# Peptides against a protein of PDB entry 8HF1, part 252

Target 1, 320 residues: chain A of PDB entry 8HF1
Amino acid sequence: NVMLYATKPTEVMVSFPHQEQVLTVTRLISAEIEKFYVSLDLMNIGVQPIRRSKSLQCLRDPSKKSFVKQLFNDFLYQMKEYGIYAASIAIISLIVEFDIKRRQAETLSVKLMHRTALTLCEKIRHLLVQKLQDMTYDDDDDNVNTEEVIMNFSTPKVQRFLMSLKVSFADKDPKDICCLVFVERRYTCKCIYGLLLNYIQSTPELRNVLTPQFMVGRNNISPDFESVLERKWQKSAIQQFRDGNANLMICSSVLEEGIDVQACNHVFILDPVKTFNMYVQSKGRARTTEAKFVLFTADKEREKTIQQIYQYRKAHNDIA

## One batch from the design tools (peptide; made by RFdiffusion4, then SolubleMPNN)

Design b2_p26_5_s1 (from b2_p26_5, 9 letters changed)
Fold by OpenDDE base, seed 4:
Structure b2_p26_5_s1 (fold): chain B 320 residues (1-320), chain A 26 residues (1-26)
Amino acid sequence: as target 1 above (320 residues)
Amino acid sequence: DDEILKERREIAKELENFKLESIPEP
C-alpha cells in the first residue's frame, strides 16, 4: 500500500488594504436602490395566484418583492466586495433576470414592478459605464475593458487576485494549469467570470494561457426551478474542465453539491472561509506537489484569519 | 473620488513587485 501522502498544498495568504472610502458613484447607486426599496414597498401588486405545484411552495413570496430585493442586495454586495468594474458586469445579470421575470409576469402590476426594477438597472449600468469611461483619456478608444481600467476600478482584493493569477500563470503551458476559484455567492461566479474573460483578453501574458469557465451551485430551491438550460450548462462546464478545455473554474457552493472536480494545482478562495468544511473540501482539491491554496484577507483581519487557519489545520490533523 | 483613484493607482504600482507569501507555520 503506497500511502500516497497527499502532499499538503502550500497555503498562501494575500493581504489587501481595507477600503474605507467609497466612490461617489457607489454612494449614488446605493441611494437609488434604497429609494427604489421605499417605492417597491408602496407598490400594490395584488395577491398572486396560488399555483398548486408543490415546488412553488418555497417561492411563495406573494409579493415577489423579496426576490427583487435579494437581487439588488447581491448586486450591492458585489459592487462593495469586487468594485465598479465587476458591478458593471453584475448589473447585466440583474437586467437579464428582471427582463425574464417581466416577460413571465402573470399580472400587469407584477410586470410593472419588474419593469421599474429593470429601468433602475439600466440607470445603474449607465452610471457604472460612464465612470469606467471617465478614466479613458483617449476619446477614440471606448474600450473600458483594458487591464488598466479593470485594475483601477477593482477593489484591492480583486486587484491582488488578478495579480496573483498573473504572477502564478504568466507564460505557463495551459496544460499544466488546473485552477479553482471559490466564491460565496452564485451571482459572483458569473460576475468574476466576465471580469476574468476581459482581464485575460487584455493581459498578453495570460492570453491563450487561461481558459476560464464557471459553475453555479444548485439553488437550494428545487432542481425543478433550475432551467433545463442551466443544468445543461453546468454539466457542459464541468465536462469542459474535466476534458482540459477549461483550466480555470470559478465555482460557488460546489462543495455542498458533491460535484467531483479533478485535483487541482491552484485553489483560490476569493471570499472569506466561513466554515471548517469549506476549508477542508476546498484545500483537499489542491493535491499536486506544488499545489497552492490561496486565501485573501483584509490587513485588519489578517491575524484573525491566520489564527482561524491554524485552528482549521489542527482540527484537520485531528480527523486525518 | 480622485484620492481613492490615486490610492488605487499607487496600489497597482506596488503590485508590480507582488509576491505570493506562504502562511507562516505556527
Scores: peptide ipSAE 0.451, ipTM 0.923, DockQ to the pose 0.752
Fold by OpenDDE base, seed 3:
Structure b2_p26_5_s1 (fold): chain B 320 residues (1-320), chain A 26 residues (1-26)
Amino acid sequence: as target 1 above (320 residues)
Amino acid sequence: DDEILKERREIAKELENFKLESIPEP
């Protein structure tokens, strides 16, 4: 019963400036995706073959135009919320997913739809990588994965998240660290994982201190071979975190799925806390002595967020 | 673009003195 443990974590709020200004490359990419949506709406994909399996009829048909739009909308969200460095990692996941769907396409029209989406993803990837390279003044070092490039092309929120990790964990014993990072969207887990791998490798004070893993939620497990591999990866990642072979876990909605994760000394909530249940469940993982529960908020929303946390504290004390 | 990147670099330097502050009790 997570609610009964008397150890109240220290609640921390990190404020970040609201950035209204958008990079030219981000505007260009957004405009290319909107043009693609117009073209996608005009595509005749025909009547989708009714799959004989009644159990699969309730699954969102992954060949539908709506699924393609969902993936690009999730990408646009990640580019806006985390920055163009995170977007350069996120676009690779779209390329992989659309290539799998292109190969699995039963009709020529669906195959062509996924091919067009892939062509757009490769164009977006090129635009992002080119913009990351504009900072490498030395023509010979194509290394876009430096601490400087990561920081400069991340949002103020992500900059403060990375600095919060550096200040919290620099030169510490890896065994004394048990960190959770909560994100709202499953695709953000893999994107932030890739960003953290590159940041940790480029930060000497963290290189031998933090070993990240990620976990994606189970809710979209199709019964196909890909879902079996994802389930094996999730089990391996959790086991590595339990065994202390990983000391930082990035997760989305994992607590709702009944995954037993050990008591942690640090819990970071990278995305806004939307519900009382999310607050109680995530805070309830910060159960060690001197545990920290860290929230991120825009300066414009700081007061609203503080008032919401006071309401959640009151409601939690009334149940305990 | 250069102004946005300059602001992000200035913020990154200000973060050298960054501390985790607790939310005050009401």
Scores: peptide ipSAE 0.424, ipTM 0.919, DockQ to the pose 0.759
Fold by OpenDDE base, seed 1:
Structure b2_p26_5_s1 (fold): chain B 320 residues (1-320), chain A 26 residues (1-26)
Amino acid sequence: as target 1 above (320 residues)
Amino acid sequence: DDEILKERREIAKELENFKLESIPEP
């Protein structure tokens, strides 16, 4: 039995400074969302009919208000963790979702609730885009999608992620690249995908090198929340990645469900590794010769993260 | 805001010399 020594990937840790300072626009947006929550709590939307769909206990919030708050809380998280550039993309996902919910509203009160949420999202989008434009010195180039704008309005974590991609993949053959990017949250996949599309397009060294796709884990919560379009997109994205037509896949860590993805040469973990299973499943995708497994950590958490990785390495070696 | 963005620009320039370092073996 030749134990094919699965070449253990080289584990890489990228440290980033903890940013305590918050942009004025971020504070304004947070305050507008808090005001909206007060207004939302005062809204009488009545008792919503519980449609008994057979599958898992989606606590369909009978009020539908907790779902609205969850989307805005996820947005606030993305704005904090990835920066206002990523937030400008993330807000579009909320706009799309609230417009769908507004159109599907069974009552005028629910329709009004989703309309109010949508109006807030449009205001947030305007505030974000305006702040991105205010830093373009060239009045004539409405293009907020430059490498400079992306870098300046991204968090130190995202800046280092983008530089890690540039250093890893600049001027390489696209065929030699099989990259996974793991993120914690479902909605992060879309905003990081949009950010990467714009970054790759603005970076000549990557423009013809990286072809990104994204895959959202099947939310065990509700197959009903996945649009038929999202499911078609996921199947197409996986197939493009298998066929080599895409060489970078952004996915949520909820890949517990057996997504048969090929052996990759690069795995990036953009968010903290919280569990041993996440460590094993993500690292286990980096199987090629010279594969890299790249982690991002705040400088303050660097030592704790290293110790946690050593514990996970030990636990993995005790099972193997 | 300008100080935060200045710091981010300084970090972006420092990252031009960025290298991927392996996690030390214990």
Scores: peptide ipSAE 0.277, ipTM 0.861, DockQ to the pose 0.778
Fold by OpenDDE base, seed 2:
Structure b2_p26_5_s1 (fold): chain B 320 residues (1-320), chain A 26 residues (1-26)
Amino acid sequence: as target 1 above (320 residues)
Amino acid sequence: DDEILKERREIAKELENFKLESIPEP
């Protein structure tokens, strides 16, 4: 019996400084969203027809206001956790969503609510793009998608994530790369995907090396909320990754259920590991020889994170 | 804002020597 010692991946911890300093634009945007929430609470949207699906009762704020607030709260999270460059990409996803909801609005009041949200998103987009351009005024290149702009307007966590990719994959054969990037939130997948596309295109050492794709986890709450387009995108993204046409896949943590992704040589956990199951499932994807499992932690939380990883290692060895 | 951007630029230069470090054994 050759006990195939499942080669345990090398666990790597990347520390980043806790940045308490907040850009003026971030404070302005946060204040505009808070003002919008006050206005949103005062909006009379009327009684929405309760569609009889019992399973949807908990998710449908009958006013659809909670969904609007959720999207802006996810945006605020992305702006805080990933920086204003990532936020400039994230806001486009809100614009698209609110325009769809505005067009699908059954009532004038709901249409006006989504229009007001859309107007705020356009204002936020302008504030973000203007701040990104303030750095390009010294160079004749109006392009906000440079390596320098991306790096300088990203959080210390994202800076170290991008550098971890550069150091790990610069000038490598694309065929030798099978990389997973795990993020906590569904909307972060698309945001980080857009950031990586621009970063890879601006970084010569990565342009022909990394081909990113993203996959949003299935909404556990209802497959009926997944558009046919999203399901097609997920299937295409998985297939591209299996075929080697994409070598970096961004996934939300909700992938716990049954997406057979191939064995990878790199697994990055961009957000904190909150559960033992997330640790085991994500680490369990790093199965190649010399596979790396890379974690990111704030310097202030480094020791706490190390102790948590030791507990997870112990618990994993006790069940294996 | 300029101080924040200066600090980020300094960090970006320090990251030129960036290395991945393994989590030590307990």
Scores: peptide ipSAE 0.260, ipTM 0.848, DockQ to the pose 0.775

Design b2_p26_5_s2 (from b2_p26_5, 8 letters changed)
Fold by OpenDDE base, seed 4:
Structure b2_p26_5_s2 (fold): chain B 320 residues (1-320), chain A 26 residues (1-26)
Amino acid sequence: as target 1 above (320 residues)
Amino acid sequence: DEEILEERRKIAESLKNFTYEEIPEP
């Protein structure tokens, strides 16, 4: 029995400058969402009938207003944490969700609420795309999906993440790559996935090297058609990653669900490590001899992050 | 906005020599 001592991954950190400066477009979008919340609070949509679905009451907000606010709050988070390029992808997810909810609306008032949310999302999308186009010197090439545009309109964290991928994987054999990217939020998986598809396509050194996929945590058992599609997507994405048809997997909440993914040579933690369990489980996926466990931290939080990692290392050694 | 974008451009240029920092062992 060769106890393959699981070699401890090399723990590395990527520091990024904290950007306090906010683009005018970001301020404008935030203000438009705040105005929309005031309008939304004034909307009389009536009390929706509580469908007693037998599965645990996610208390469907009888107004569905909380769900609308949650989606926009998640969007605002994506825009802040990942930048306006990522936000231009994130807003499409909101458009899709609100269009589904508009079509599923049982009342005219709820239908109108989702229509108003859609109109705001379309305005936000236009503002974001226009700002991305302002940097294209070539008037004729409306292609906002260049490496330069993606890089310049990403946050310092995302810039370093993209460069970390480029430096780590440029011109490598796809078979030698098994990469996990952990993010906190479900919607971040889709957003970063879309960003990576565009970045990989615009970066020759990563073309045919990285094949990204994403999986999100199982939202609670909504028997709705969406939940069936999402479950099918998750199973397919995991299978593609197991089969080597994808070599980069973006994950949220996967660790809590006991989703068994293969051992990887790279694990990126794009968002702050909030729990010991997240640290142990994510680090425990980096098991090759040259495995890297990569943390991203703001420069101002660097020392605090290091101290937190030391505490987690100690706690892990006390359990081992 | 121009100053923010110029700062981001400078950051992107500085990343050409990007290296990982090892988290030191205590």
Scores: peptide ipSAE 0.312, ipTM 0.868, DockQ to the pose 0.818
Fold by OpenDDE base, seed 5:
Structure b2_p26_5_s2 (fold): chain B 320 residues (1-320), chain A 26 residues (1-26)
Amino acid sequence: as target 1 above (320 residues)
Amino acid sequence: DEEILEERRKIAESLKNFTYEEIPEP
């Protein structure tokens, strides 16, 4: 009975132009990763000891070539979908991961594989930072984190997302803000979080208004692969959001995690809504009287997105 | 690259008057 009085959020759409043009640096980085895959396929890493742990761990052995390719494929996705500024943050996560794996490598061949991957990540980081600096008059690394640099090196989707935050939350009381940002991929949470920290710090109207956190989805593989630090951080981030010490939470899937988050006044869907369940559950978090449910769509996909939302609205009303 | 960056600057400038578009009821 109490669910019937949930005020339906205002469903809004933000359209963005499809960017067909690709920066030269993005093409160079993609070509370097492709060359690395050819080199990686030629590497003899030996027969990896099948760690007899009965869990789904055998498929995603972090020492395997497939895991290295997965991390670079996730990076390529982030660079394409969010832009080279977000990619400059995302590459740091790969550097950290490959350095850990390099140190944990039991064989010289696996150690060399992770070292080669790490060397490529450092080259990619240098290419990205150099391109960000081309817009700054001063060679100082601090000048790459300006509102202008972030906006110019973000995709049209991310530009509209950042502006949506600025327009929605400028000069608001932090206590009146409860915002969720849904993204498709786990690693996107971290790079969008890092981007938002820099954007909020460079935007005076948001600096004392928004306090972001992110929620990294539980690795379906094993809670044992989540470092004790990641689990502590996740618990802390959720608690800060519940206590109102953080008022913006970036998450990949609230449902898969079984995390009960409070009723929010803003829900942003930064990536396409792929399922009815995702639609109902994300929309169901926007429960305040003036709640907004914000979708981002490419102009070319606008009509298809509207028709999909109409189908989801109909299906939701047929169950209610 | 300059053309892409100029397009992004124009987009950022156009967004100063950003408003939400409501998804109409069918």
Scores: peptide ipSAE 0.479, ipTM 0.929, DockQ to the pose 0.808
Fold by OpenDDE base, seed 2:
Structure b2_p26_5_s2 (fold): chain B 320 residues (1-320), chain A 26 residues (1-26)
Amino acid sequence: as target 1 above (320 residues)
Amino acid sequence: DEEILEERRKIAESLKNFTYEEIPEP
């Protein structure tokens, strides 16, 4: 019995400065969302027709207002954690969602609520795009998707993440790359995917090297609410990653639910590791020779992050 | 805003020499 010593991945850390400085556009957008919440609370959308499925009553805000607030709160999180470039991509997902909800509205009041949310999203998109364009000194280059613009309008965490990809994968054979990127929130998967597509296309050393895909978390909400399109996308994305047609997969906590992906040589944890299960499941994917498990931490939280990893290592060794 | 963007530009330039820090064994 050759106990194949499962090669433990090298655990590495990337520290980033805590950015306390906030752009004027970010403050303006946050204030516009807060004003919208006041207006949303005053909206009378009436009693929503109780659809007869008793099981769904506890999970569905009958006002649909909590769902609207959740999407904007998730957007505010993306803007804060990843920067205004990532936010310019994240806002498109809100626009699509609110347009779908507007079309599916059973009442005029609900239709108006989603229309008001959509109008705010278009205003936010304009403010973000305008601020990205202000850095393009060339009046003729409307292209906000340059490496420089992406880097300058990303947070210090995202700057280091992008640079870690560039340094790790520049001019490598795509077949030698199997990379996972873990994020906390399902909406971050789409946002970081869009950012990576633009960054890879703007970075010659990564062109034709990295092919990203993403998997969104199964909603803990009944699989009945997962759109047929989302299920098809997840199946296609995971199959492309298994077949080697994609070599970078962005995941949320979905991998905890037993989605089997191949052994990877790089696992990036872009957001803080909050649970022992997340640590074990994500680290457990870094199984190739010389595999790296990469953590991102603020400089102020560096020591706390190290101590947390030591606790998780200890707990893992006690179970294994 | 210009001060924030200049700081970010300096950070981006400093990242050209980016290296991973290994988390030491306890």
Scores: peptide ipSAE 0.313, ipTM 0.862, DockQ to the pose 0.815
Fold by OpenDDE base, seed 1:
Structure b2_p26_5_s2 (fold): chain B 320 residues (1-320), chain A 26 residues (1-26)
Amino acid sequence: as target 1 above (320 residues)
Amino acid sequence: DEEILEERRKIAESLKNFTYEEIPEP
């Protein structure tokens, strides 16, 4: 049992203050999305013909409205959990998705729905970018991608995450770094990846140290819904991480059994650990000597998180 | 908004002495 002789990673926790206060722009965007949902529910998209694809759960939303709502709900989550800087990156993914869906629309009604969603995304993007620019006193530096802007417009969780990267990896040799970052949601991978690219570029101590990549878990539902482009990206990202051309990988799922990813020296769990399997599988990637397994928790959830980790440690020891 | 952003700035400044907290053994 390879797990028995692996040096247990040092399990560490990073507490962050719970932010109750919400920016005016975040409230405005949330209200615009809610108004859009009311409008979306009133849209007659017609009964889409049930394509008898024999493969199971085509989420037969005959209206495709559920998918639109899912993307906006994921965006709202990202804006809340990671902040408006991360949201400015996340909204680009929605724009790309809705533009593709608009072009692929089989009916005028579906085309109009995706066009309306896209128009809202462009409005949201403008509101976010404008708010990021309001902190750049210098009209001449349109660069909202500074360390300061990223930190100030990120949630306390993301601020602690970025600082944990800086403290852990500043001025280290890139070859000595093998880092995994686990997030709950597929779209969060792209969002945090974009944020990290900008943060690393703006942070001299990390610029030549960290090379991030992202991998979205295979959607168990259908490999056919993953664009050929996304599958190619995943394969390329994994290969770059194996070859050491990337040393930080952002993942939304435990890298499935069979993605031989080298033993990592750092594993960050950016979102709450929800399952024992996630705990064991993610912790099980931190296998090098002096490996760290880093958890992020709100201060109010600290004790609950500690107790949950104790339960997982106990359960892991009972099966090991 | 300015109060929230100033609080975030203060948090960021407080992180200069960032250290990991080890999860103790039970």
Scores: peptide ipSAE 0.494, ipTM 0.933, DockQ to the pose 0.822

